Peptides against a protein of PDB entry 6UG1. Designs and how they scored, part 72

Target 1, 304 residues: chain A of PDB entry 6UG1
Amino acid sequence: SNEERKRRKYFHMLYLVCLMVHGFIRNEWINSKRLSRKLSNLVPEKVFELLHPQKDEELPLRSTRKLLDGLKKCMELWQKHWKITKKYDNVGLYMRTWKEIEMSANNKRKFKTLKRSDFLRAVSKGHGDPDISVQGFVAMLRACNVNARLIMSCQPPDFTNMKIDTSLNGNNAYKDMVKYPIFWCEVWDKFSKKWITVDPVNLKTIEQVRLHSKLAPKGVACCERNMLRYVIAYDRKYGCRDVTRRYAQWMNSKVRKRRITKDDFGEKWFRKVITALHHRKRTKIDDYEDQYFFQRDESEGIPD
Target 2, 301 residues: chain A of PDB entry 6UG1 as posed
Amino acid sequence: SNEERKRRKYFHMLYLVCLMVHGFIRNEWINSKRLSRKLSNLVPEKVFELLHPQKDEELPLRSTRKLLDGLKKCMELWQKHWKITKKYDNEGLYMRTWKEIEMSANNKRKFKTLKRSDFLRAVSKGHGDPDISVQGFVAMLRACNVNARLIMSCQPPDFTNMKIDTSLNAYKDMVKYPIFWCEVWDKFSKKWITVDPVNLKTIEQVRLHSKLAPKGVACCERNMLRYVIAYDRKYGCRDVTRRYAQWMNSKVRKRRITKDDFGEKWFRKVITALHHRKRTKIDDYEDQYFFRRDESEGIPD

## One batch from the design tools (peptide; made by RFdiffusion4, then SolubleMPNN)

Design b2_p15_1_s3 (from b2_p15_1, 7 letters changed)
Fold by OpenDDE base, seed 5:
Structure b2_p15_1_s3 (fold): chain B 304 residues (1-304), chain A 15 residues (1-15)
Amino acid sequence: as target 1 above (304 residues)
Amino acid sequence: SRLEKELQEILKEWE
């Protein structure tokens, strides 16, 4: 019905706000001075120097290569720190079906909310789920004065799915779900004027994304619980930015149709949510990023 | 908080 379409759209938007606020709160927690002092001790001086290379005036690419090597070594150090990777409780922050949402509304399940103190202890010990691990990695880079962003792929329920029963059939549902991350890192390269993508936990990869990312879910089974629609970046200065354009090869033709921003009302609303979560002034880094997104939009062209 | 007020305003625009 038209009513069920409106209800699913509303619930998608409410759920999206809750996810984006969760990302904001986690981004604040990883700025903990107590955690920063502990995590900086994991990075030896030689690796710190690679994270902060001098500008090579002859070949700026040499400075970028040093930064990439420093980030690779940080990823290796982080794997040595992290002792226990816990499985997600149920589906974690991956996408729920409409049936699962309805069943969860009927069941007054006491969700055990992770407190800030428990999170900081989990990161400090190296014990937690993959999301806590990625968030801790971003905290370690920030402790080394690296301009690292926490990236969150927000997975609200699919309001474009109008099926009554949205049950997922499949024996490998968990493996397919966790094949691609929900959280990752971006690091600002001041030499190339670009964001470097870092997945320290899941795919264990470093990318300079041009047209496509390895972090973008591929295949029907992986996309059932992880649809690339809302990739939100949280920086160390409490900036909040939509960076979906970086990771979406087909933003205009495919991704936009699955977003609330497909219409003018949804776009205006989503801009209000971003503005509410964006607690810093604009910088030259934002100008370079917006220019990159513009070039990516022009290069994709108009969807047929 | 400021965030809670801004979120409440966003939610009220939807009622």
Scores: peptide ipSAE 0.025, ipTM 0.679, DockQ to the pose 0.650; fails the geometry check
Fold by OpenDDE base, seed 2:
Structure b2_p15_1_s3 (fold): chain B 304 residues (1-304), chain A 15 residues (1-15)
Amino acid sequence: as target 1 above (304 residues)
Amino acid sequence: SRLEKELQEILKEWE
């Protein structure tokens, strides 16, 4: 019905705000000075020097290569620190079906909300789910004065799915769900004027995204609980930015149709949410990023 | 918090 369409759109928006606020809170928690002091001790001086290379005036690419090598070594150090990767409780922050939402509304199951103290202890011990591990990795890079931001792929229920029953059947549902991350890291490369993508936990990869990312979900089974729609970046200065354009090859043709921002009302609303979560002034880094997004929009073209 | 007030205002525009 038209009413059910409105209800699903409203619930999608409410759920999206809750996810974006969750990302903001986790980004605040990883800025803990106590955690920073502990995590900086995991990075030896030689690796710290690679994270902060001098500018090579002859070949700036050499400086970027040193930074990439430093980030690789940081991933290796992080794997040594992290002792226990817990499975998610149920689906974690991956996308729920409409049926799962309706069934959960009837069951007043209190979500066990992880407290800040428990999070900081989990990161410090190296015990937790993959999301806590990624968030801790971002905290370690920030402890080394790296301009690292937390990335969250927000997974609200699909308001464009009007099926009554959206139950997912499959023995490998968990493996397919966790094949791609929902949290990762980006690091600012001051030499190339680009963000470097780092997945320290899931794919254990570093990439300089041009047209496509390895972190973008591929295949039907993987996309059931992980749809690339809202990739939100949280920086160390409490900036909040939509970076979906980086990871979406087909932003205009495919991704936009699945976002609340498909219409002018949704675009204005989503901009208000971003503005409420964005607690810093604009910088030259934002100018370079916006220029990159503009070039990506021009290169994709308008879908026929 | 300030953030909670701003978010509540954004949500009220949808009621």
Scores: peptide ipSAE 0.025, ipTM 0.679, DockQ to the pose 0.717
Fold by OpenDDE base, seed 1:
Structure b2_p15_1_s3 (fold): chain B 304 residues (1-304), chain A 15 residues (1-15)
Amino acid sequence: as target 1 above (304 residues)
Amino acid sequence: SRLEKELQEILKEWE
C-alpha cells in the first residue's frame, strides 16, 4: 500500500539517523586521551617517521610511498595487538530485513548497549568485534597524529523493498554478510591531496581509490545485508561528511535510487542530518575532496 | 545535548 511505503520510508530515515549518531558517538570515544596514550606506545619511532615523511621535492610520490608503508606496518602492529575477534551478535550493524524489524518490535529485546568504559577497555585489551577493532585502529593512527577518519557504511532497512516477507534463506548468510566491512579507515595524504582507504581488519587492504574500491560489496548474497548507500566519514575534529561517491562506481545509475536522497525532500532532509553531525569549519581538505567527487560525477555522467 | 535537540527537530519534520 501507499501507507506501507510511507511507513518504510519513515522507518528507514529514523534508522539511518540512529546509525549516523552511533558513528558520531564512536568517533568521539576513539578521541579518548587515555586511549590515545596507550595506543601510541604500540607504534615504534621508525613507523611513526614513515607516517610523517618529509616532503620529497623531487618526487612527491616517494613521500606517499613512505606513508603507505607506515600504514601497512600499522596494520601489522594492530593485528599483533588484537587478541580476540568476537563474532557479531546476530547481524551487528548490517542490514536487517523488514520481517526481522517487525519480529524485533514484537519482542522486548534488551539491546545490550556497550558503554564507553567497556569500549575503551575492549580496544585497550584487543578484545571485541571487527567494528571495535577498526575503531581502535583509527584511534591508534590518531594517537600518532595521523589525520585518520572513521568510515561507516550505514545499513538502514531497504525502503525500496516492498516485499511483505523479506526473510533471507541462506546457509552461508553470516559468511556472506561479513565478507565486506561496515567500518573502515581513511587517511589523508597531504602529498597527493587524496584520502587513502584502509581496511585493517576484514580485507586487510590499503587502497588509493580512483573509480572503484575492493570494499564495495559485490554479488547478490553479499548485498543482501550490505548495500553501499550511505558511507559516512567522521574525522578527529568531529567533521561529518558523505563520502559515498568515493566507493560507489554507479552512484547516479544505481546507488541514488536506493537512497532517501533520490528526491528533493530526502536530499534536503539528509543535508540537515549531516549538518547536525558536522561540528567543524570547512578546510582545504574538504575542497580537494569535493573537487574529486565533482570529477567522479562528471565522469559517470547521467544514467541512460 | 545540542545534537540531540537538532536531531529531534529533524525527526519532527517527518512525523
Scores: peptide ipSAE 0.027, ipTM 0.688, DockQ to the pose 0.810
Fold by OpenDDE base, seed 3:
Structure b2_p15_1_s3 (fold): chain B 304 residues (1-304), chain A 15 residues (1-15)
Amino acid sequence: as target 1 above (304 residues)
Amino acid sequence: SRLEKELQEILKEWE
């Protein structure tokens, strides 16, 4: 019905705000000075030096290569630190079906909300789910004075799906769900003037995204609980930016149709949410990023 | 220190 379509759109918007606020709170927690002091000790001086290469004036690419090697070694150090990867409780922050939402509304389940103290302890011990692990990795890079962003792929329920939810087949559903991450890292490369994508936990990959990312979900089964629609970046100065354009190969043709920003009302609303979570002034880094997004929009073109 | 120089360069990128 038209009323069910309105209800699903409204619930999608509410759920999206809750997810974006969750990302903001986790980004604040990883800025903990106490955590920073502990995590900096995980990075040897030789690795720190690779994270902070001198500018090669002849070939800036040599400096980028040192940074990439430093980031690779940081991923290896992080794997040694992380002792226990917990499974997600249910689906974690992956996308729920409309049926699962309706069923959960009836169950007064005491969600054990992870407290800030419990999060900091989990990261410090290396015991937690993959999201806590990625967030801790971002904290370690920030402790080494790297300009690292926390990236969150927000998974609100699909308001464009008006089908009755079929039961997802149980056993492979978790493996397909967790095949691609919800949280990852970006690192600013001051030499190339680009963000480097780092997944330290799931795919264990570093990439310089050109046209497509390895982190973008592929295949029907993976997209059931992980649709790339709202990739939000949280920086160390409490900046909040939509970086979906980086990871979406087909932003204009495919992704936009699944976003609240498909219409002018939704675009204005979403801009207000981003503005409310963006607590810093604009910088030259934002100018370089916006220029890159513009070039990506021109290169994709308007879908036929 | 080298760290101080890198801090200054990172701060300039955020100006």
Scores: peptide ipSAE 0.007, ipTM 0.406, DockQ to the pose 0.020; fails the geometry check

Design b2_p15_1_s4 (from b2_p15_1, 6 letters changed)
Fold by OpenDDE base, seed 2:
Structure b2_p15_1_s4 (fold): chain B 304 residues (1-304), chain A 15 residues (1-15)
Amino acid sequence: as target 1 above (304 residues)
Amino acid sequence: DELEKLLKEILEEWK
């Protein structure tokens, strides 16, 4: 019905705000000074120097290569620190079906929220789910004075899916779900004027995204619980930015149709949410990023 | 709406 369409759109919006606020809170928690002091001790001086290379005036690419090597070594150090990767109790922050949401509403099940103290302890011990591990990795890079962002792929229920029952096939559902991450890292490369994508936990990859990312979900089974629609970046200065354009190859043709921002009302609403979560002034880094997004929009073209 | 209550509860648990 038209009413059910409105209800699902409204619920999608509310769920999206909750997810974005969660990302903001986790980004605040990883700025803990106590955690920073502990995590900086995991990074040897030689690795710190690679994270902060001098500018090579002859070949700036050499400086980027040193940074990439430093980030690789940080991923290796993080794997040594992280002792226990817990499974998600259910689907974590992956996308729920409409049926799962309705059933959850009826069962009044309290969400087990992790307290800030428990989060900091989990990161410090190296015990937790993959999301806690990624968030801790971002905290370690920030402890080394690296301009690292926490990235969150927000998975609100699909308001464009009007099917009543979307029963997911159970047996491989968890493996397919966790094939691609929900949280990852971006690091600012001051030499190339680009963000470097880092997945320290899931795919264990570092990439300089040009047209497509390895972190973008591929295949029907993986996309059931992980639909790339809202990739939100949280920086160390409490900036909040939509970076979906980086990871979406087909932003205009495919991704926009699945976003609340497909219409002017949704665009204006979503901008208000971003603005409410963005607690810093604009910087030259934002100018370079916006220029990159503009070039990506021009290169994709307008869908026929 | 029970769903709004659940979301408010989730938001309150995140405070």
Scores: peptide ipSAE 0.023, ipTM 0.680, DockQ to the pose 0.062
Fold by OpenDDE base, seed 3:
Structure b2_p15_1_s4 (fold): chain B 304 residues (1-304), chain A 15 residues (1-15)
Amino acid sequence: as target 1 above (304 residues)
Amino acid sequence: DELEKLLKEILEEWK
């Protein structure tokens, strides 16, 4: 019905705000001074120097290569620190079906909310789910004075899916779900004037995204619980930015149709959400990023 | 309409 379509749209909006606020809160927690002091000790001086290379005046690319090597070594150090990777409780922050939402509304499950103290302890011990691990990795890079962002792929229920029965086939569903991350890291490269994408936990990859990302879900089974629609970046100064354009190959043709921002009302609403979560002034880094997004929009074109 | 109002109210509390 038209009523059910409206209900699903509004529930998607509410769920999206809750996810974006969750990302904001986790970004605040990883700025903990106590955690920073502990995590800085995981990075030896030689790796710290690679994270902070001098500007090569002849070839700035040499400085970028040192930074990339430093980030690779940080991923290796992080894997040694992380002792226990817990499975997600149910589906974690991956996308739920409408049926699962309806069934969960009837079950007053005591959601054991992870407290800030428990999170900081989990990161410090290296015990937790993959999301906690990625968030801790961002905290370690920030402890080394690296301009690292927490990236969150927000997975609200698909308001464009009007199917009643969205039963997912059970046995391989978890493996397909966790094939691609929900949280990852971006690091500012001051030499190339670009963000470097880092997945320290899932794919264990570093990339400089040009046209496509390895972190973008591929295949029907993987997209059932992980649809790239709202990739939100949280920086160390409490900036909040939509970075979906970086990871979406087909932003205009495919991704926009699955977003609340498909219409002017949704665009204005979503801009208000971003503005409410953005607690810093604009910088030259934002100008370089917006220029990159503009070039990506021009290169994709308007779909016929 | 009520949920749009609630979402606006929630967003205004966070400004």
Scores: peptide ipSAE 0.026, ipTM 0.660, DockQ to the pose 0.108
Fold by OpenDDE base, seed 1:
Structure b2_p15_1_s4 (fold): chain B 304 residues (1-304), chain A 15 residues (1-15)
Amino acid sequence: as target 1 above (304 residues)
Amino acid sequence: DELEKLLKEILEEWK
């Protein structure tokens, strides 16, 4: 019905805000001074120097290469620190079906919310789910004075799916779900004026994204619980930015149709949410990023 | 305040 379509749209909006607020809160927690002091001790001086290379005036690419090597070594150090990767409880923050939401509403399940103290302890010990691990990695880079962002791929229920029963049949549902991350890192490269993508936990990869990312879900089974629609970046200064354009190859043709921002009302509403979560002034880094997004929109063109 | 206002607006439209 038209009513059920409206209901699903509004529930999607509410769920999206809750996810974005969750990302914001986790971004505040990883700025903990106590955690920063502990995590800085994991990074040797030689690795710190690679994270902060001098500008090579002859070949700026050499400075970027040093930064990339430093980030690779930080991923290796993080793997040594992280002792226990817990499975997600149920689906974690991956996308739920409408049926699962309805069943969850009927069951007064007490969501065990992780407290800040428990999170900080989990990161410090190296014990937790993959999301906690990624968030801890971002905290370690920030402890080394790296301009690292927490990236969250927000997975609200698909309001464009009007099927009543959306039960997912699959023996490998968990493996397919966790094939791609929902949290990762970006690091600012001051030499190339670009964000470097870092997945320290799932794919253990570093990318300089041009047109496509390895972190973008591919295949029907993987996309059932991980649809690239809302990739939100949280920086160390409490900035909040939509960076979906970086990771979406087909933003205009495919991704936009699955976003609340497909219409003017949804665009205006989503801008209000971003503005409410963006607690810093604009910087030259934002100008370079917006220029990159503009070039990506022009290069994709208008869908036929 | 802006986030609370936005949440209220969403909740009012969902009623």
Scores: peptide ipSAE 0.027, ipTM 0.695, DockQ to the pose 0.367
Fold by OpenDDE base, seed 5:
Structure b2_p15_1_s4 (fold): chain B 304 residues (1-304), chain A 15 residues (1-15)
Amino acid sequence: as target 1 above (304 residues)
Amino acid sequence: DELEKLLKEILEEWK
């Protein structure tokens, strides 16, 4: 019905805000001074120097290469720190079906909320789920004065799915769900004036995204619970930015149709949510990023 | 407080 379409759209919007707020709160917890002091001790001086290379005036690419080597070594150090990777409780922050949401509403399940103290302890000990591990990695880079962002791929229920029964066919194995991350890191490269993508936990990769990312879910089974629609970046100064354009090869043709921003109302609403979560002034880094997104939109062209 | 205010403002826009 038209009513069920409206209901699913509104529930999607509410769920999206809750996810974006969750990302904001986790980003604040990452900025803990107590955690920063502990995590800085994991990074040797030689690795710190690679993270902060001098500008090579002859070949700026040499400075970028040092930064990339420093980030690789930080991933290796993080793997040594992290002792226990827990499985997600149920589906974690991956996408739920409409049937799962309805069943969950009927079941007054006491969700055990992870407290800030428990999070800080988990990161400090190296014991937790993959999301806590990525968040801790961002905290370690920030402890080394690196301009690192927490990236969250928000997975609200698909309001474009109008099926009554949205049960996943029994083949949606946990392995397919966790094949691609929900959380990752970006690091600002001041030499190339670009964001570097870092997945320290899942794919264990560093990428300079041009047209496509390895972190973008591929294949039907993986996309059932991980649909790239809302990739939100949280920086060390409490900036909040939509960076979906970086990771979406087909933003205009495919991704936009599955976003609330497909219409003017949804675009205005989503801009209000971003603005409310953005607690810093605009910087020259934002100008370079917006220019990159503009060039990517022009290069994709108008969807047929 | 600001988050609750935002959530209220967003919820009011949906009424």
Scores: peptide ipSAE 0.029, ipTM 0.702, DockQ to the pose 0.685

Design b2_p15_2_s1 (from b2_p15_2, 6 letters changed)
Fold by OpenDDE base, seed 2:
Structure b2_p15_2_s1 (fold): chain B 304 residues (1-304), chain A 15 residues (1-15)
Amino acid sequence: as target 1 above (304 residues)
Amino acid sequence: SLEEELQKLLEEFKE
């Protein structure tokens, strides 16, 4: 019905706000000064120097290569630190079906909220789910004075899916679900004026995204619980930015149709949500990023 | 209610 369409749209909006607020809170927690002091000790001086290369005036690419090598070594150090990767309880922050939401509404399950103290202990010990591990990795880079962002791929229920029953097959569902991350890292390259994408936990990859990312879900089974729609970046200064354009090859043709921002009302609403979570002034880094997104929009063209 | 569902979801997101 039209009523059910409105209900699903509203529920999607509210779920999206909750996810974005969760990302904001986790981004605040990883700024812990106590955690920062502990995590900085994981990075030896030689790796710190690679993270902070001098500008090569002859070949700026050499400086970027040093930074990339430093980030690779940081991923290796992080793997040594991280002792226990827990499975997600149920589906974690991956996308739920409408049926799962309706069933959860009927079940008064008491969820155990992870407290800030428990999170900081988990990161410090190297024990937790993949999301906690990624968040801890961002904290380690920030402890080394790297301009690292926490990236969250927000997975609200698909308001464009009007099917009543969207039951997913059980056993292979978890492997397909966790094939691509929900959380990852971006690092600012001051030499190339670009964000470097880092997945330290899932795919264990570093990339300079041009047209597409390895982190973008591919295949029907992987996209059932992980649809690239709302990739939100949280920086160390409590900036909040929509960076979906970086990871979406087909932003205009495919991704926009599945976002609340497909219409003017949704666009204005989503801008209000971003503005409410954006607690810093604009910087030249934002100008370079917006220019890159503009060029990506022009190069994709208008969908026919 | 939708509010109770959302409060439960908010509690789920605190995990």
Scores: peptide ipSAE 0.020, ipTM 0.655, DockQ to the pose 0.055
Fold by OpenDDE base, seed 3:
Order: sequence, then C-alpha cells, then structure tokens
Structure b2_p15_2_s1 (fold): chain B 304 residues (1-304), chain A 15 residues (1-15)
Amino acid sequence: as target 1 above (304 residues)
Amino acid sequence: SLEEELQKLLEEFKE
C-alpha cells in the first residue's frame, strides 16, 4: 500500500539517524586520552617516523610511500594486539529485513548496550567484535597524531524493498554478511592531498581509491545485508561528512535511487542530520575532498 | 506524524 511505503520510508529515516548517532558516540569514545596513552605504546619509534615522513620536495610520492609502509606496519601491529575477534550478536549493525524488524518489535530482547567503560576495556585488551577492532585501530592511529577518520557504512532497512517475505535462507548467510566491513578507517595523506582507505580487520587492505573500492560489496548474497548507501566519516575533531561518493562507482545511476536523498525533501533532511553531527569548522582538507567528489561526479556522468 | 518526531529529534541534536 501507499501507507506501508510511507511507513518504511519514515522508519528508514529514524533508523539511519540512530546509526549515525551511534557512529558519532563511538568516534567520541575512541578520542579517550586514557586509551590514547595505552595504544601509543603499541607503535615503536621507527613506525611512528614512517607515519610522519618529511616532505620530499623532489618527489612527494616517496613521502606517500613511507606513510603507506607505516600504515601497513600499524595493521600488522594491530593484528598482534587483537587477541579475540568475537562474532556479532545476530547481524550486528548489518542490514535487517523488514520481517526481522517486525518480529523483533514483538520480542523485547534486552540487548545489553556496551558502555563506554566496557568498550575502552575491550579495545585495551584486544577483545571484541570486528567493529570494536576497527574503532580501536582508528584510536591507535590518532594516538600517533595521524589524521585518521572512522568510517561507517550505515545499513538502515531498504525502504525501496516492498516485498513482504525477505527471508534470507542459507547456512552461509553469516559468512556472506561479514565478507565486507561496516566500519573502516581513512587516513589523510598531506602529500597527495587525498584520503587513504584502510581496512585493518576484514580484507586487511590499504588502498588509494580512484574509481572504485575493494570495500564496496559485490554479489547478491553480500549485498543482502550490506548495501553501500550511506558511508559516513567521523574525524578526530568531531567532523561528520558523507563520503559515499568515494566508494560508490555508480552513485548517480544506482546508489542515489536507494537513498533518502533521491528527492529534494530527503536531501534537505539528510543535510540537516549531517549538520547536527558536524561540530567543526571547514578546512582546506574538506576543499580537496569536495573537489575530488566533484571530479568523480563529472566522470560518472548523468545516468542514461 | 513520524516526520514531526524526526524533526524534533534533529532539533535536539542542534542544541
């Protein structure tokens, strides 16, 4: 019905705000001074020097290579620190079906919300789910004075899916779900004036995204619970930015149709949400990023 | 409406 379409749209909006606020709170928690002091001790001086290379005036690419090598070593150090990767409880922050949402409304499961103290202890011990692990990795880089962002791929229920029964059948459903991350890291390269993408946990990859990312879900089974629609970046100064354009190959032709921002009302509403979560002034880094997004929009063209 | 509730929630985040 038209009423059910409206209900699903509004529930998608509410769920999206809750996810974006969750990302904001986790970004605040990883700024903990106590955690920072503990995590800085994981990074030896030689790796710290690679994270902060001098500007090579002859060939700036040499400085970028040192930074990439430093980030690779940080990923290896993080794997040594992390002792226990817990499975998600149910589907974690991956996308739920409409049926699962309706069924969960009837079952008042008291989910124990992870407290700040429990999170900080989990990161410090190296015990937790993949999301906690990624968040802790961002905290370690920030402890080394690296301009690292927490990235969250927000997975609200698909308001464009009007099917009643979306039962996901299959024993491999969890494996396909976790094939691509929900959380990852970006690091500012001051030499190339670009963000470097880092997945320290799932794919264990470092990339400089040009046209597409390896972190973008591919294949029907992987996209059932992980649809790239809202990739939100949280920086160390409480900036909040939509960075979906970086990871979406087909932003205009495919991704936009699955977003609340497909219409003018949804665009204005989503801008208000971003503005409410953006607690810093604009910087030259934002100018370089916006220029990159503009060039990516021009290069994709208008969908035929 | 749920729109009004979402708008109120967004106003609470601006304060």
Scores: peptide ipSAE 0.024, ipTM 0.671, DockQ to the pose 0.108
Fold by OpenDDE base, seed 5:
Structure b2_p15_2_s1 (fold): chain B 304 residues (1-304), chain A 15 residues (1-15)
Amino acid sequence: as target 1 above (304 residues)
Amino acid sequence: SLEEELQKLLEEFKE
């Protein structure tokens, strides 16, 4: 019905706000001074120097290569620190079906929310789910004065799915769900004026995204619980930005149709949500990023 | 507060 369409759209919006606020809170927690002091001790001086290379005036690419090597070594150090990767309880922050949502509303299951103290302890010990591990990795880079962002791929229920029964056919294996991450890192390269993508936990990869990301879900089974729609960046100064354009090859033709921003009302609302979560002034880094997104929109063209 | 701003954003959708 038209009513069910409105209800699903509203619930999608509410769920999206809750996810974006969760990302904001986790971004605050990883700025803990106590955690920062502990995590900085994991990074040797030689690796710290690679993270902060001098500008090579002859070839700025040499400075970028040092930064990339430093980030690779940080990823290796993080793997040594992290002792236990726990499985997600149920589906974690991956996308739920409408049926799963309806069934969970009837079950007054008190979801035990992880307290800030428990999170900080988990990161410090190297025990937790993959999301806690990524968040801790961002905290370690920030402890080394690296301009690192926490990235969250928000997975609200699909309001474009109007099926009554949205039960996933049985075999959506935990492996397919977790094949691609929900949380990752971006690091600002001051030499190339670009964000570097870092997945320290899942794919264990560093990339400089041009047109395609390795982190973008591929295949039907992987996309059922992980749809690339809302990739939100949280920086060390409590900035909040939509960075979906970086990771979406087909933003205009495919991704936009599954976002609340498909219409003018949804676009205006989503801008209000971003503005409410954006607690810093604009910088030249934002100008370079917006220019990159503009070039990506022009290069995709208008969908046929 | 952030919570009050978010609550206002949610109330704009009840209309």
Scores: peptide ipSAE 0.030, ipTM 0.734, DockQ to the pose 0.806
Fold by OpenDDE base, seed 1:
Structure b2_p15_2_s1 (fold): chain B 304 residues (1-304), chain A 15 residues (1-15)
Amino acid sequence: as target 1 above (304 residues)
Amino acid sequence: SLEEELQKLLEEFKE
């Protein structure tokens, strides 16, 4: 019905706001001064120097290469720190089906919310789920004065899916779900004027995204619980930005149709949500990023 | 507060 379509759209928006606020809160927690002091001790001076290379005036690419090597070594150090990777409880922050939502509404299950103190302890000990691990890695880079963002791929239920029975029948459902991350890191390269993508936990990869990312879910089974729609960046100064354009190859032709921003009302509403979560002034870094997104939109073209 | 601003954003969509 038209009513059920409105209901699913509303529930999608509510769920999206809750996810974006969760990302904001986790981004605040990883700015903990107590955690920063502990995590800085994991990074040797030689690795710190690689994270902060001098500007090579002859070949700026040499400075970027040093930064990339420093980030690689930080990923290796993080793997040594992290002792226990827990499985997600159920589906974690991956996308739920409408059936799972309806069943959960009937079950008054008190979700145990992880407290800030428990999160800080988990990161400090190296014990937790992959999301806590990524968030801790961002905290370690920030402790080394690296301009690192927490990235969250928000997975609200698909309001464009009007099917009632969306039973995901699959023996490998968990493996397919966790094949691609929900959380990752971006690091500002001051030499190339670009964000570097870092997945320290799942794919254990560093990339300079041009047209496509390795972190973008591919294949039907992986996309059932991880649909690239809302990739939100949280910086150390409480900036909040939509960076979906970086990771979406087909933003205009495919991704936009699955977003609330498909219409003018949804675009205005989503802009208000971003504005509410953006607690810093604009910088030259935002100008370089917006220029990159503009060039990506022009290069994709308008879908026929 | 952030909570009040989020609540307003949710109310604007119930209309």
Scores: peptide ipSAE 0.030, ipTM 0.739, DockQ to the pose 0.912

